# Peptides against a protein of PDB entry 4U39: the designs that were tried, part 30

Target 1, 302 residues: chain A of PDB entry 4U39
Amino acid sequence: SIKVIGVGGGGNNAVNRMIENEVQGVEYIAVNTDAQALNLSKAEVKMQIGAKLTRGLGAGANPEVGKKAAEESKEQIEEALKGADMVFVTAGMGGGTGTGAAPVIAQIAKDLGALTVGVVTRPFTFEGRKRQLQAAGGISAMKEAVDTLIVIPNDRILEIVDKNTPMLEAFREADNVLRQGVQGISDLIATPGLINLDFADVKTIMSNKGSALMGIGIATGENRAAEAAKKAISSPLLEAAIDGAQGVLMNITGGTNLSLYEVQEAADIVASASDQDVNMIFGSVINENLKDEIVVTVIATG

## One batch from the design tools (peptide; made by RFdiffusion4, then SolubleMPNN)

Design b1_p10_7_s2 (from b1_p10_7, 7 letters changed)
Fold by OpenDDE base, seed 1:
Structure b1_p10_7_s2 (fold): chain B 302 residues (1-302), chain A 10 residues (1-10)
Amino acid sequence: as target 1 above (302 residues)
Amino acid sequence: MKILYYEVRK
């Protein structure tokens, strides 16, 4: 089974966005120290952590409170994660609960033998230096606790969206990019298709790889496959080029009109931008909600 | 939903 855990406010906003976009084949768990915020979650499973420590009043933007809250609730987290083959831990780094609790939850998942993938954001620079420093500490702790850590730099979202985009919409786009990172992997496993990646293939690419980079490309029209692939490998979300990655996981998602030629064209573009010795695995997904769009997600590991 | 998976073994 695949489980997605949203940790703290940002992680739970991302989980809500995943549920709203009908990401299939995953179980959603919302985790928070704030009981009022947790009540607003759309997740089926809602877990309040650190009830004794925080009394449901949240972590006060302190990562040490978030950490201790997850440690207090360890047995409950273990029971919620039991029997998962794969666990996604999603959080907005820089806050109290997400920054402190996400590494603890990730370690619990890894200790249970699940393939543990972190999908987290760095705060925008405008959120201030304190949040950036707290996020750096949380990301460092996540690297030790996961098999693969995808870090989304929120400042790079400002290169994808219009300059006049309201701050609230920039945060919604961060939630959407977190959704795309989880869905780009989960659809490869959970959605049956023409060719299936087995869980062992994904595990080979993602197990004990540490930091990963994610690129996303979306295009329409006659050259949509090539354009989407080129956008993915040149994505502002990639803090480095995909050349030199030890592993590449690629998802090519299209509508019912997605052709085998388009899949091959997109795969060839990503392969040409990757090292010759790279372990590349690609899947193609048919999403009926995509009319004329192709979405290419590239995850570079190592 | 149909998914096409290809392993590109270079």
Scores: peptide ipSAE 0.000, ipTM 0.384, DockQ to the pose 0.593; fails the geometry check
Fold by OpenDDE base, seed 2:
Structure b1_p10_7_s2 (fold): chain B 302 residues (1-302), chain A 10 residues (1-10)
Amino acid sequence: as target 1 above (302 residues)
Amino acid sequence: MKILYYEVRK
């Protein structure tokens, strides 16, 4: 089974976005120290952590409170994650709960023998230096606790959205990018296709790989596949080029008119931008809602 | 939903 655990406010917003977009074949778990925020989750499983420590009032933007809250609730987290083959831990780094609890939850998932993937955001620079420093500490702790860690630099989202985009929409776009990171991998495993990927292949690419880079490309029109692939490999979300990656996961999502030629063209572009010895796994997904749009998601590991 | 997966072993 695949479980997605949203940790704190940002993680729970991302989980809500995943549920709203009908991401299939995954179980959703919402974790928070704030009981009021947790009530707004659409997840089937809702877990308040650190009830004794915080009394449901949240972590006060302190990562040490988030950490201790997860430690207090270790047994409940173990029970909720038990029997998962794969666990996605999603969080916005820089806050209290997400920054402190996500590494503890990830370690619990890993200790249970699940393939543990972190999908987290760095805060925007405008959120201030304190959040950036807290996020750096949380990301460091996540690297030790996960098999693969996808880090989304929120400041790079400002390069893919209109300059006039309201701050609230920039956060919604961060939630959407978190969704794309989880969905881009989960669809490869959970969605029945013409060719099912073996979970063993995903496990080989993601096990003990440390940091991963994520690129997204979206395009329409006659050359949409090639354009989307080129945008993905040159995505501002990539902190580096993918040419040194040991593994690549690619998801090509299109409408009912997505052709095999377009899938191959996009895959060839990503393969050509990758190392010759790269282990590449790619999947194509048909989403009737995309019509003429193609979305290419690239996750580079190693 | 039809998903086509290709493994490119280079």
Scores: peptide ipSAE 0.023, ipTM 0.471, DockQ to the pose 0.578; fails the geometry check
Fold by OpenDDE base, seed 5:
Structure b1_p10_7_s2 (fold): chain B 302 residues (1-302), chain A 10 residues (1-10)
Amino acid sequence: as target 1 above (302 residues)
Amino acid sequence: MKILYYEVRK
């Protein structure tokens, strides 16, 4: 089974966005120290952590409170994650609960023998130096606790949105990028294809790989597959080129008119931008809502 | 939703 656990306010917003976009074949768990915020979750499983420590009032933007809250609730987290083959841990780094609890939850998932993938955001620079420093500590702790860690630099979202984009929409786009990171991988496992990927193949690419890079490309028109692939490998979300990556996961999502030729063309572009000895797994997804749009998601590991 | 998977090992 695949479980997605959203940790704190940012992680729970991302989980809500995943549920709203009908990300299939996964179980959703919402975790928070704030009981009022947790009640707004759309997840079937809702877990308040650190009830004795915080009394449901949240972590006060302190990562040590978030950490201790997850430690207090360890047995409940273990029970909720039990029997998962894969666990996604999603959080906004820089806050109290997400920054402190996400590494503890990730370690619990890993100790249970699940393939553990972190999908987290760095705060925007405008959220202040304190949040950036707290996020750096949380990201460092996540690296030790996961098999693969995808870090989304929120400041790079400002390069792909209009300069007049309201702050609330920039946070919604961060939640959407978190969704794309989880969905890009979960679709490869949870939805039966014409060729079923063995979970062992995904596990080989993602186990003990450390930091991963994610690129997204969207295009329409006659060359949409090639354009989407080129945008994905040159995405502002990539902190580096994918040319040194030992493993690549690629998801190609299109409408009912997505052709095998377009899938192959996009895969060839990504393969040509990767290492010569790259282990590449790709999946194609038909989403009737995209019509003429193609979305390419690239996750580079190693 | 239909998904097609291909592993490209070079």
Scores: peptide ipSAE 0.021, ipTM 0.588, DockQ to the pose 0.610
Fold by OpenDDE base, seed 3:
Structure b1_p10_7_s2 (fold): chain B 302 residues (1-302), chain A 10 residues (1-10)
Amino acid sequence: as target 1 above (302 residues)
Amino acid sequence: MKILYYEVRK
């Protein structure tokens, strides 16, 4: 089974966005130290951590409180994650609960033998230096606790949104990019397409790879496959080119009109931008909610 | 403390 665990406020917002977008074939778990915030989760499984430590009042933006809260609740986390083949740990780094608890939860998932993927955000620069420093510590702890860590640099979201985008919408877009990172992988396993991958294929690319970069491209029209692929490999979310990656995981998602030719065209573009010796796997997904759009997600590992 | 399984009442 595939489990998605949202940790703290940002992780829970991302999980809510996944549920709202009907991401299939996954079980959702919401984790928080704030009991009031946790009640707003759409997840079936809601877990309050550190109830003795925090009394449900949250972590006070302190990562050490988030860490200790997860440690207090270790047995309950183990029970909730037990039997998962794959665990996504999603969080906004820089806060108390997400930054402190997500590495502990990831380590528990990994120790249970699940393929453990972190999908986390680095805070916007406007959230202040304290959050950025806390996020750096949390990201370092996540790297040790996961098989693959996808880090989304929130400041790069400002390059893909309108300049007039309200701050609240920039956070919603960060939640959406977290959704796209989880869905871009989970759909390859859980959702049928023109080219299906198995869990073993994904495990080969993502096991013990450390940091990963994600690019996303969306396009419409006659050249939509090529345009989406080009946008994915040049995505602002990529902190570096996909050149030099040891592994590439590609998702080509389209509507019911997605052709095998479009899948091949998109795959060829990503392959041509990658090293010749790259271990590239690609799958296709049919999403009936996509009309004329193609979405290409590229995850570069290694 | 109990995982509150909210039974999704069908």
Scores: peptide ipSAE 0.019, ipTM 0.539, DockQ to the pose 0.019

Design b1_p10_7_s3 (from b1_p10_7, 6 letters changed)
Fold by OpenDDE base, seed 5:
Structure b1_p10_7_s3 (fold): chain B 302 residues (1-302), chain A 10 residues (1-10)
Amino acid sequence: as target 1 above (302 residues)
Amino acid sequence: MKILYFEVRR
C-alpha cells in the first residue's frame, strides 16, 4: 500500500490539496500537534501527536517540541504506517510541527521497511531568517531519515507566478507543487497501466538516493509535449541541471487526445538532458480534465 | 484514468 502522511499545517494543506485533486490509490494520514487545525483535515486518518506535551495547542513554532511530540506518539505512528510499501512524508519546513516531527515520522516509516520519500518546502524568504534556519535543520534531519528527499524552494515559485500574486495564492501554489511531487510518483505505482511498473524498479531509482530535484512544465498547442518537457528540465524549481542525474522519474499527464508520439517526444527531450547512462522510468497519465493541456513532471535523483 | 508505463533503460 501507498500512504501519504501530511505533517503540521503545511503538510496538512498539501494533503487537503491532494484529496481535492482526487489523487488515487493512496491512503491519507494527517498529523498535527494542533487539534483545531487537525479537525480541518480532509484525511480519513487524523492523528494528534504529543497530546501530553502540547495539550493540542501546537508546537509554538519550536522544532524540538515537534520532534518530542512525534517521539511521544511513536507507537501510534508505527501502527498507522504498518504494512505500507511506500510512505510519502509531506511538510512545510520552518515551523514547529512539520520541521520537528517529519524527520521522526520518516525514520519510523523507513524502520518499518517502507520506501520513504520526503516532499517538503523551504519557507519563503519573507517568512524570516528564523524559519529559514529552522527549515535548514529540518531538511538536514529529513535527508538522514528518507530514501529520497524532494525539496521545493518556495522562493522559486515567485518566478513562475505573477508579481501581483497574493501571499495566500503563493502558499496555495506551494501546496500544489507538493501535490505534483507526490502525484507524479504515486500515479506511476498506484494506477494499473498497460505495463505495470514493478515496485522494485521504483525502489531501485529512489532507495538511498538522498536529495532529488523536481521540475514541472505545462504547455498547450501543437508542440505542447516538447514545450512541456523543455519547461520541466529548465524549471525554476530545479536548483541545478538534471544532466548529472543517475535516475529520472518522468510523468507525462494529458487529456484523452495524448498521443504515443507526444509521449515519446517528451521522453526523448528529458532523456537527452540527462546523463547518457541514466535509469529513466516514465509514465503517461490520461486526465480528462486537462483537455488540451500537457503536464510534465521530472524528478531527478542521484 | 488510463496510465501507460514505459521503462527506458538506455
Scores: peptide ipSAE 0.019, ipTM 0.567, DockQ to the pose 0.620
Fold by OpenDDE base, seed 3:
Structure b1_p10_7_s3 (fold): chain B 302 residues (1-302), chain A 10 residues (1-10)
Amino acid sequence: as target 1 above (302 residues)
Amino acid sequence: MKILYFEVRR
């Protein structure tokens, strides 16, 4: 089974966005130290962590409280994760609960033998230096606790949104990018497409790879496949080129009109931008909610 | 580069 765990406020907002977008074949778990915030989750499984420590009042933006809250609730986390083949741990780094608890939850998933993927955000620069420093510590702890860690630099979202985009919409776009990172992988395993991946192939690309980069490209029109692929490999979300990555995971999602030619054209572009010795896997997914759009997600590992 | 073409599970 595939489990998605949203940890703290940002992680739970991302999980809500996944549920709203009907991400298939995954079980959702919401984790928080704030009981009131947790009640707003759409997840079937809601877990309050650190109930003795925090009394449901949250972590007070302190990562050490988030860590201790997850440690207090270790047995409950283990029970909720038991039997998962894959676990996504999603969080906004820089806060109390997400920063402190996400590494503990990820380690529990990894110790249970699940393929453990972190999908986390770095805070925007406007959230302040304290959040950025807390996020750096949490990201370091996540790198040790996961098989693969996708880090979304929120400041790069400001390059893909309109300059007049309200701060609230920038956070909603961060939640959407977290969704795209999880869905871009989970759909390759759980959603029937033109080309379905084996979980063993995903495991080969993602097991013990450390940091990963994610690029996303969306396009429409006659050259939509090529344009989406070019946008994905040049995405502002990529902190570096995909050249020299040991592994590449590519998802090509389109509507019912997605052709095998478009899949091949997009795959050839990503392949040509990758090292000759790269282990590349690609899958194609049909999403009936996509009209004329193609979405290419590239995850570079190693 | 091994492009793994995966079987369409119908």
Scores: peptide ipSAE 0.020, ipTM 0.532, DockQ to the pose 0.079
Fold by OpenDDE base, seed 4:
Structure b1_p10_7_s3 (fold): chain B 302 residues (1-302), chain A 10 residues (1-10)
Amino acid sequence: as target 1 above (302 residues)
Amino acid sequence: MKILYFEVRR
């Protein structure tokens, strides 16, 4: 089974966005120290952590409170994650609960033998230096606790949105990019296809790989596959080129008109931008809602 | 929804 655990405010907003976009084949778990915020989760499983420590009043933007809250609730977290083959841990780094609890939850998932993938955001520069410093500590702790860590640099989202985008919409776009990171991988495993990926192949590429980069490209029209692939490999979300990656996961999602030629064309572009010795796994997904759009998601590991 | 996967083992 695949479990997605949203940790703290940002992680729970991302989980709500996943549920609203009908991401299939995953179980959703919402974790928070704030009981009022947790009640707004759309997840079937809601877990309040650190009830004794915080009394449901949240972590006060303190990562040490988030950490201790997850440690207090360890047995409950173990029970909720038990029997998962894969666990996605999603959080906004720089806060209290997400930064402190997400590494503890990830370690619990890893210790249970699940393939543990972190999908986390770095705070925007406008959230201030304190959040950036807290996020750096949380990201370091996540790297030790996961098999693969996808880090989304929120400041790079400002390069793909309108300059007049309100701060609230920039956070919604961060939640959407977190969704795309989880969905881009989960669809490869959870959705029955004409050719299924073996979970063992995904495990080989993602197990003990450390930091991963994610690129996303969207295009329409006659050259949509090539354009989406080119946008994915040149995505502002990529903090580096994918040419040094030991492994590449590629998801090509299109409408019912997605052709085998378009899948091959997109795969050839990503393969040509990757190392010659790269282990590349690609999947194509038919989503009837995309109509004429192609979405290419690239995850570079190693 | 249908998925097509191709493994490129290089």
Scores: peptide ipSAE 0.020, ipTM 0.492, DockQ to the pose 0.626
Fold by OpenDDE base, seed 2:
Structure b1_p10_7_s3 (fold): chain B 302 residues (1-302), chain A 10 residues (1-10)
Amino acid sequence: as target 1 above (302 residues)
Amino acid sequence: MKILYFEVRR
């Protein structure tokens, strides 16, 4: 089974966004120290952590409280994760609960033998230096606790959105990018395709790979596949080029008019931007809601 | 290079 755990406010907003976009074949778990925020989750499983420590009042933006809250609730986390083959841990880094609890939850998933993938955001620079420093500590702890860690630099979302985009919409876009990171991988495994992907191939690409880069490209029109692929490999979300990556996961999502030629053209562009010996897992998804849009998601590991 | 192709219909 595949489990997606949203940890703290940002992680739970991302999980809500995944549920709203009908991401199939995954079980959703919402984790928080704030009981009021947790009640707003759409997840089937809701877990309050650190109930004795925090009394449901949240972590006070302190990562050490988030850590201790997850440690207090270790047995409940273990039971919720039991029987998972894969666990996604999603969080906004820089806060209390997400920063402190996500590494503990990830380690619990890994110790249970699940393929453990972190999908996390770095805070915007405008959230201040304290959040950036807390996020750096949380990301360091996540790297040790996961098989693969996707880090989304929120400041790079400002390069994709209009300069007049309200701050609230920039956070919603961060939730969408977290969704795309989880969905881009989960769709490869959880949805029966024309070719069933072996979960062993996903394990080979993601197991003990450390940090991963994520790129997203969206385009419309006659060259939409090529344009979306080029945008994905040059995405502002990529902290480096993908040319040295040992593994690539690629998802191409389009409408009912998505052609095999467009799929191949986009795959060839991403393959040509990757190492010659790269292990690439490639999936195409038909989403009737996209009509003329193509979305290319690239996750580079190694 | 090993490329694994699959199509998912929703």
Scores: peptide ipSAE 0.021, ipTM 0.541, DockQ to the pose 0.117

Design b1_p10_7_s4 (from b1_p10_7, 6 letters changed)
Fold by OpenDDE base, seed 5:
Structure b1_p10_7_s4 (fold): chain B 302 residues (1-302), chain A 10 residues (1-10)
Amino acid sequence: as target 1 above (302 residues)
Amino acid sequence: MKILYFEVRK
């Protein structure tokens, strides 16, 4: 089974965005120290952590409170994660609950023998130096607790949105990028294709790989597959080129008119931008809601 | 280069 755990406010917003976009074949778990915020979750499973420590009033933007809250609730987290083959841990780094609890939850998932993937954001620079420093500590702790860690630099979202984009829409785009990172991987495993990936092949590419980079490309029109692939490999979300990556996961998602030629063209572009010895997993997804749009997601590991 | 292809239909 695949489980997605949203940790704290940012992680729970991302989980709500995943549910709203009908990300299938996964169990959703919302985790928070704030009981009022947790009640707004759309997740089927809702877990309040650190009830004795915080009394449901949240972590006060303190990562140590978030950490201790997850430690207090360890046995409940273990029971909620039991029998998962794969666990996604999603959080906004820089806050109290997400920064402190996400590494503890990730370690619990890993200790249970699940393939553990972190998908987290760095705060925007405008959220201030304290949040950036807290996020750096949380990201360092996540690296030790996961098999693969995707880090989304929120400041790079400002390169892909209009300069007049309201702050609230920039946070919604961060939640959407978190969704794309989880969905880009989960769709490869959770939805039966004509050719099922062996979960062993996913484990080979994602186990003990450390930091991963994610690129996203979206296009429409006659050359949409090639344009989406080129945008993905040159995405502002990539902190480096994918040419040195040991492993690449590629998802191409299109409407019912997605052709095998478009799929191959996009795969060839991503492969040509990668190392000659790269292990590439490629998947195509049909989503009737995209119609004429193609979305290419590239995750580079190693 | 090892490429693994799979198709997912929703």
Scores: peptide ipSAE 0.017, ipTM 0.503, DockQ to the pose 0.117
Fold by OpenDDE base, seed 4:
Structure b1_p10_7_s4 (fold): chain B 302 residues (1-302), chain A 10 residues (1-10)
Amino acid sequence: as target 1 above (302 residues)
Amino acid sequence: MKILYFEVRK
């Protein structure tokens, strides 16, 4: 089974966005120290952590409170994650609960033997230096606790959106990029297709790989596959080129008109931008909602 | 919904 655990405010907003976009084949778990915020979660499983420590009043933007809250609730987290083959831990780094609790939850998932993937954001520079410093500590702790850590640099989202985009919409786009990171991998495993990846192949690419980078490309029209692939490998979300990666996971998602030629064309573009010795695994997903759109997601590991 | 996967074993 695949479990997606949203940790704190940003992680729970991302989980709500996944549920709203009908991401299938995953169990959703919402974790928070704030009981009022947790009540607004759309997740089937809701877990308040650190009830004794915080009394449901949240972590006060303190990562040490988030950490201690997850430690207090360790047994309940173990029970909720038990029997998962794969666990996605999603959080906004720089806050209290997400920054402190997500590494503890990830370690619990890893200790249970699940393939543990972190999908987390770095805060925007406008959130201030304190959040950036707290996020750096949380990202370091996540790297030790996961098999693969996808880090989304929120400042790079501002290169994809209009410069006049309101601050609240920039946060919604961060939640959407977290969704795309989880969905880009989960659809490869959870959705039956014409050719399925073995979970063992995904495990080989993602097990004990440390930090990963994600690129996303979307295009329409006659050259949509090539354009989406080129946008994915040149994505502002990639803090480095994919040519240094030891492994590449590619998802090519299209409508019912997605051709084998378009899948091959997109795969060849990503392969040509990757190292010759890279282990590349690719999947194609049919999503009837995309119509004429192709979405290429590239995850570079190692 | 159908998924097509190709393994490129390099």
Scores: peptide ipSAE 0.008, ipTM 0.403, DockQ to the pose 0.606
Fold by OpenDDE base, seed 3:
Order: structure tokens, then C-alpha cells, then sequence
Structure b1_p10_7_s4 (fold): chain B 302 residues (1-302), chain A 10 residues (1-10)
């Protein structure tokens, strides 16, 4: 089974966005130290952590409280994650609960033998230096606790949105990019497409790889496959080019009109931008909610 | 909607 665990405010907003977009074949778990915020989760499983420590009043933006809250609730986290083949741990780094609890939860998932993938955000620069420093510590702890860690630099979202985009919409786009990172992987396993991957293929690319980069491209029109692939490999979300990656995982998602030719064209573009010795796997997904759009997601590991 | 309330019994 695939489980998605949202940790703290940002992680729970991302999980809500996944549920709203009907991400299939996954079980959702919401974790928080704030009981009021946790009640707003759409997840079927809601877990309050650190109830003795925090009394449900949250972590006060302190990562050490988030860590201790997850440690207090270790047995309950183990029970909720038990029997998962794959666990996505999603969080906004820089806060109290997400930064402190997500590494503990990820380690629990990994110790249970699940393929453990972190999908986390770095805070925007406008959230201040304290959040950036707390996020750096949380990201470092996540790297040790996961098989693969996808880090989304929120400041790069400001390059893909309009300059007049309200701050609230920039946070919603961060939640959407977290959704795209989880869905781009989970759909390869859980959603039938023109080319299906097995869990063993994904496990080969993602097991013990450390940091990963994610690129996303969306296009429409006659050259939509090629344009989406080119946008994915040049995505502002990539902190580096995909050259030098040991592994590449590619998702090509389209509507019912997605052709095998378009899948091949997109795959050839990503392969041509990758090293010759790269272990590349690609899958295709049919999303009936996509009309004329193709979405290419590239995850570079190693 | 199954709300699993884990009441930790004392």
C-alpha cells in the first residue's frame, strides 16, 4: 500500500490539495500538534501528536517541540504506517511541527521497511531568516531519515507565478507543487497508463538516493509533448540541471487523447538531456481531467 | 468517515 502523511500545517494543506485533486491509490494521514488545525484536514486518518507535551495547542514554531511530539506518539505513528510499501512524508519546512516531526515520522517509516520519500518545501525568503535556518536543520534531518528527499524551493515558485500573485496564492501554489511531486510518483504505481511501472522499478530509482530534484512542465497544442518535456528539464524548480543524475524518474500524464508517439517524443527529450549512463524509468498516466494538456514530471535522483 | 479516536486509556 502507498501512504501519504502530511505533517504540520503545510503538509496537511498539501494532503488536502491531493484529496481535492482525487489522487488515486493512496491512503491519507494528517499529523499535527495543533488539534484545531488538524480538524480542518480532509484526511480519513487524523493523528494528534504530542498531546501531553502540547495539549493540542501546536508547537509554537519550535522544531524541538515538533520532534518531541512525534517521539511521544511513536507507537501510534508506527501503527498508522504499518504495512505500507511506500510512504510519502510531506511537510513545509521552517515551522515547528513539520520541521521537527517529519524527520521522526520518516525514520519510523524507513525502519518499518517502507520506501520512504520526503516531499518538502523550503520556506519563502519573505518568511524570514529564522524559518530558513530551521528549515535547513529539518532538511538535513530528513536526508538521513528518507530514501529520497525532494526539496521544493518556494522562492522558485515566485519565478513561475505572476508578479501580482498574492502571498496566499503563492502558498497555495507551494501546496500544489507538493501535490504534483507526490502524484507524479504515486500515479506511476497506482494509476494505469499507456506504460505502467511496477513498484520494483520505482524502488530501484528511489532507494537510498538522498536528495532529488523535481521539474514540471505543462503544455498544450500540437507539440505539447515536446514542449512539456522541455519545460520539465528547464523547470525553475530544478536547482541544477538533470545532467549528472544517477537516476531519472519521468511521468508523462495526459488526457484520453495521449498518444504513444507523444510519450516517446517526451521520453526522448528527457533522455537526451540526461547522462548516457543514467538509469531512466518512465511511465505514462491517463488523467481524464486533463483535456488537451500534457504534464511532464521529472525527478532526478543521485 | 471513520474517526479513529485513540483514547489512551490510563
Amino acid sequence: as target 1 above (302 residues)
Amino acid sequence: MKILYFEVRK
Scores: peptide ipSAE 0.012, ipTM 0.464, DockQ to the pose 0.017
Fold by OpenDDE base, seed 2:
Structure b1_p10_7_s4 (fold): chain B 302 residues (1-302), chain A 10 residues (1-10)
Amino acid sequence: as target 1 above (302 residues)
Amino acid sequence: MKILYFEVRK
């Protein structure tokens, strides 16, 4: 089974966005120290952590409180994760609960033998230096606790949105990018497409790989596959080029008119931008809601 | 909808 755990406010907003976008074949778990925020989760499983420590009042933006809250609730986290083959741990780094609890939850998932993937954001620079420093510590701890860690630099979202985009919409876009990171992988396993991957292929690419980069491209029209692939490999979300990656996971999602030619064209572009010895896996997904859009998600590991 | 409320029983 695949489990997605949203940890703290940002992680739970991302999980809500996944549920709203009908991401299939996954079990959703919302984790928070704030009981009021947890009540707003759409997840089937809701877990309050650190009830003794925090009394449901949240972590006060302190990662050490988030960590201790997850440690207090270890047995409950283990029971919620039991029998998962894969666990996504999603969080906004820089806060209290997400930064502190996500590494502990990830380690619990890994110790249970699940393929453990972190999908996390760096805070925007405007959130201030304290959040950036807390995020750096949380990301370092996540890197040790996961098989693969996808880090989304929120400041790079500002390069793909309009300059007049309200701050609230920039955070919603960060939630969407977190969704795309989880969905881009989970759909390859859980959703029938033109090309299906097995879990063993995904495990080979993601097991003990450390940091990963994610690029996303969206396009429409006659050259939509090529354009989406080019946008994905040149995505501002990529902190580096994919040419040095040991592994690449590619998702090509389109409407019912997605052709095998378009899938191949997109795959060839990503392969050509990768190392010659890259272990690349790609899958295709049909989403009737995309109509004329193609979405290419590239995850580079190693 | 299984809300696992882990009430820490005293």
Scores: peptide ipSAE 0.021, ipTM 0.516, DockQ to the pose 0.017

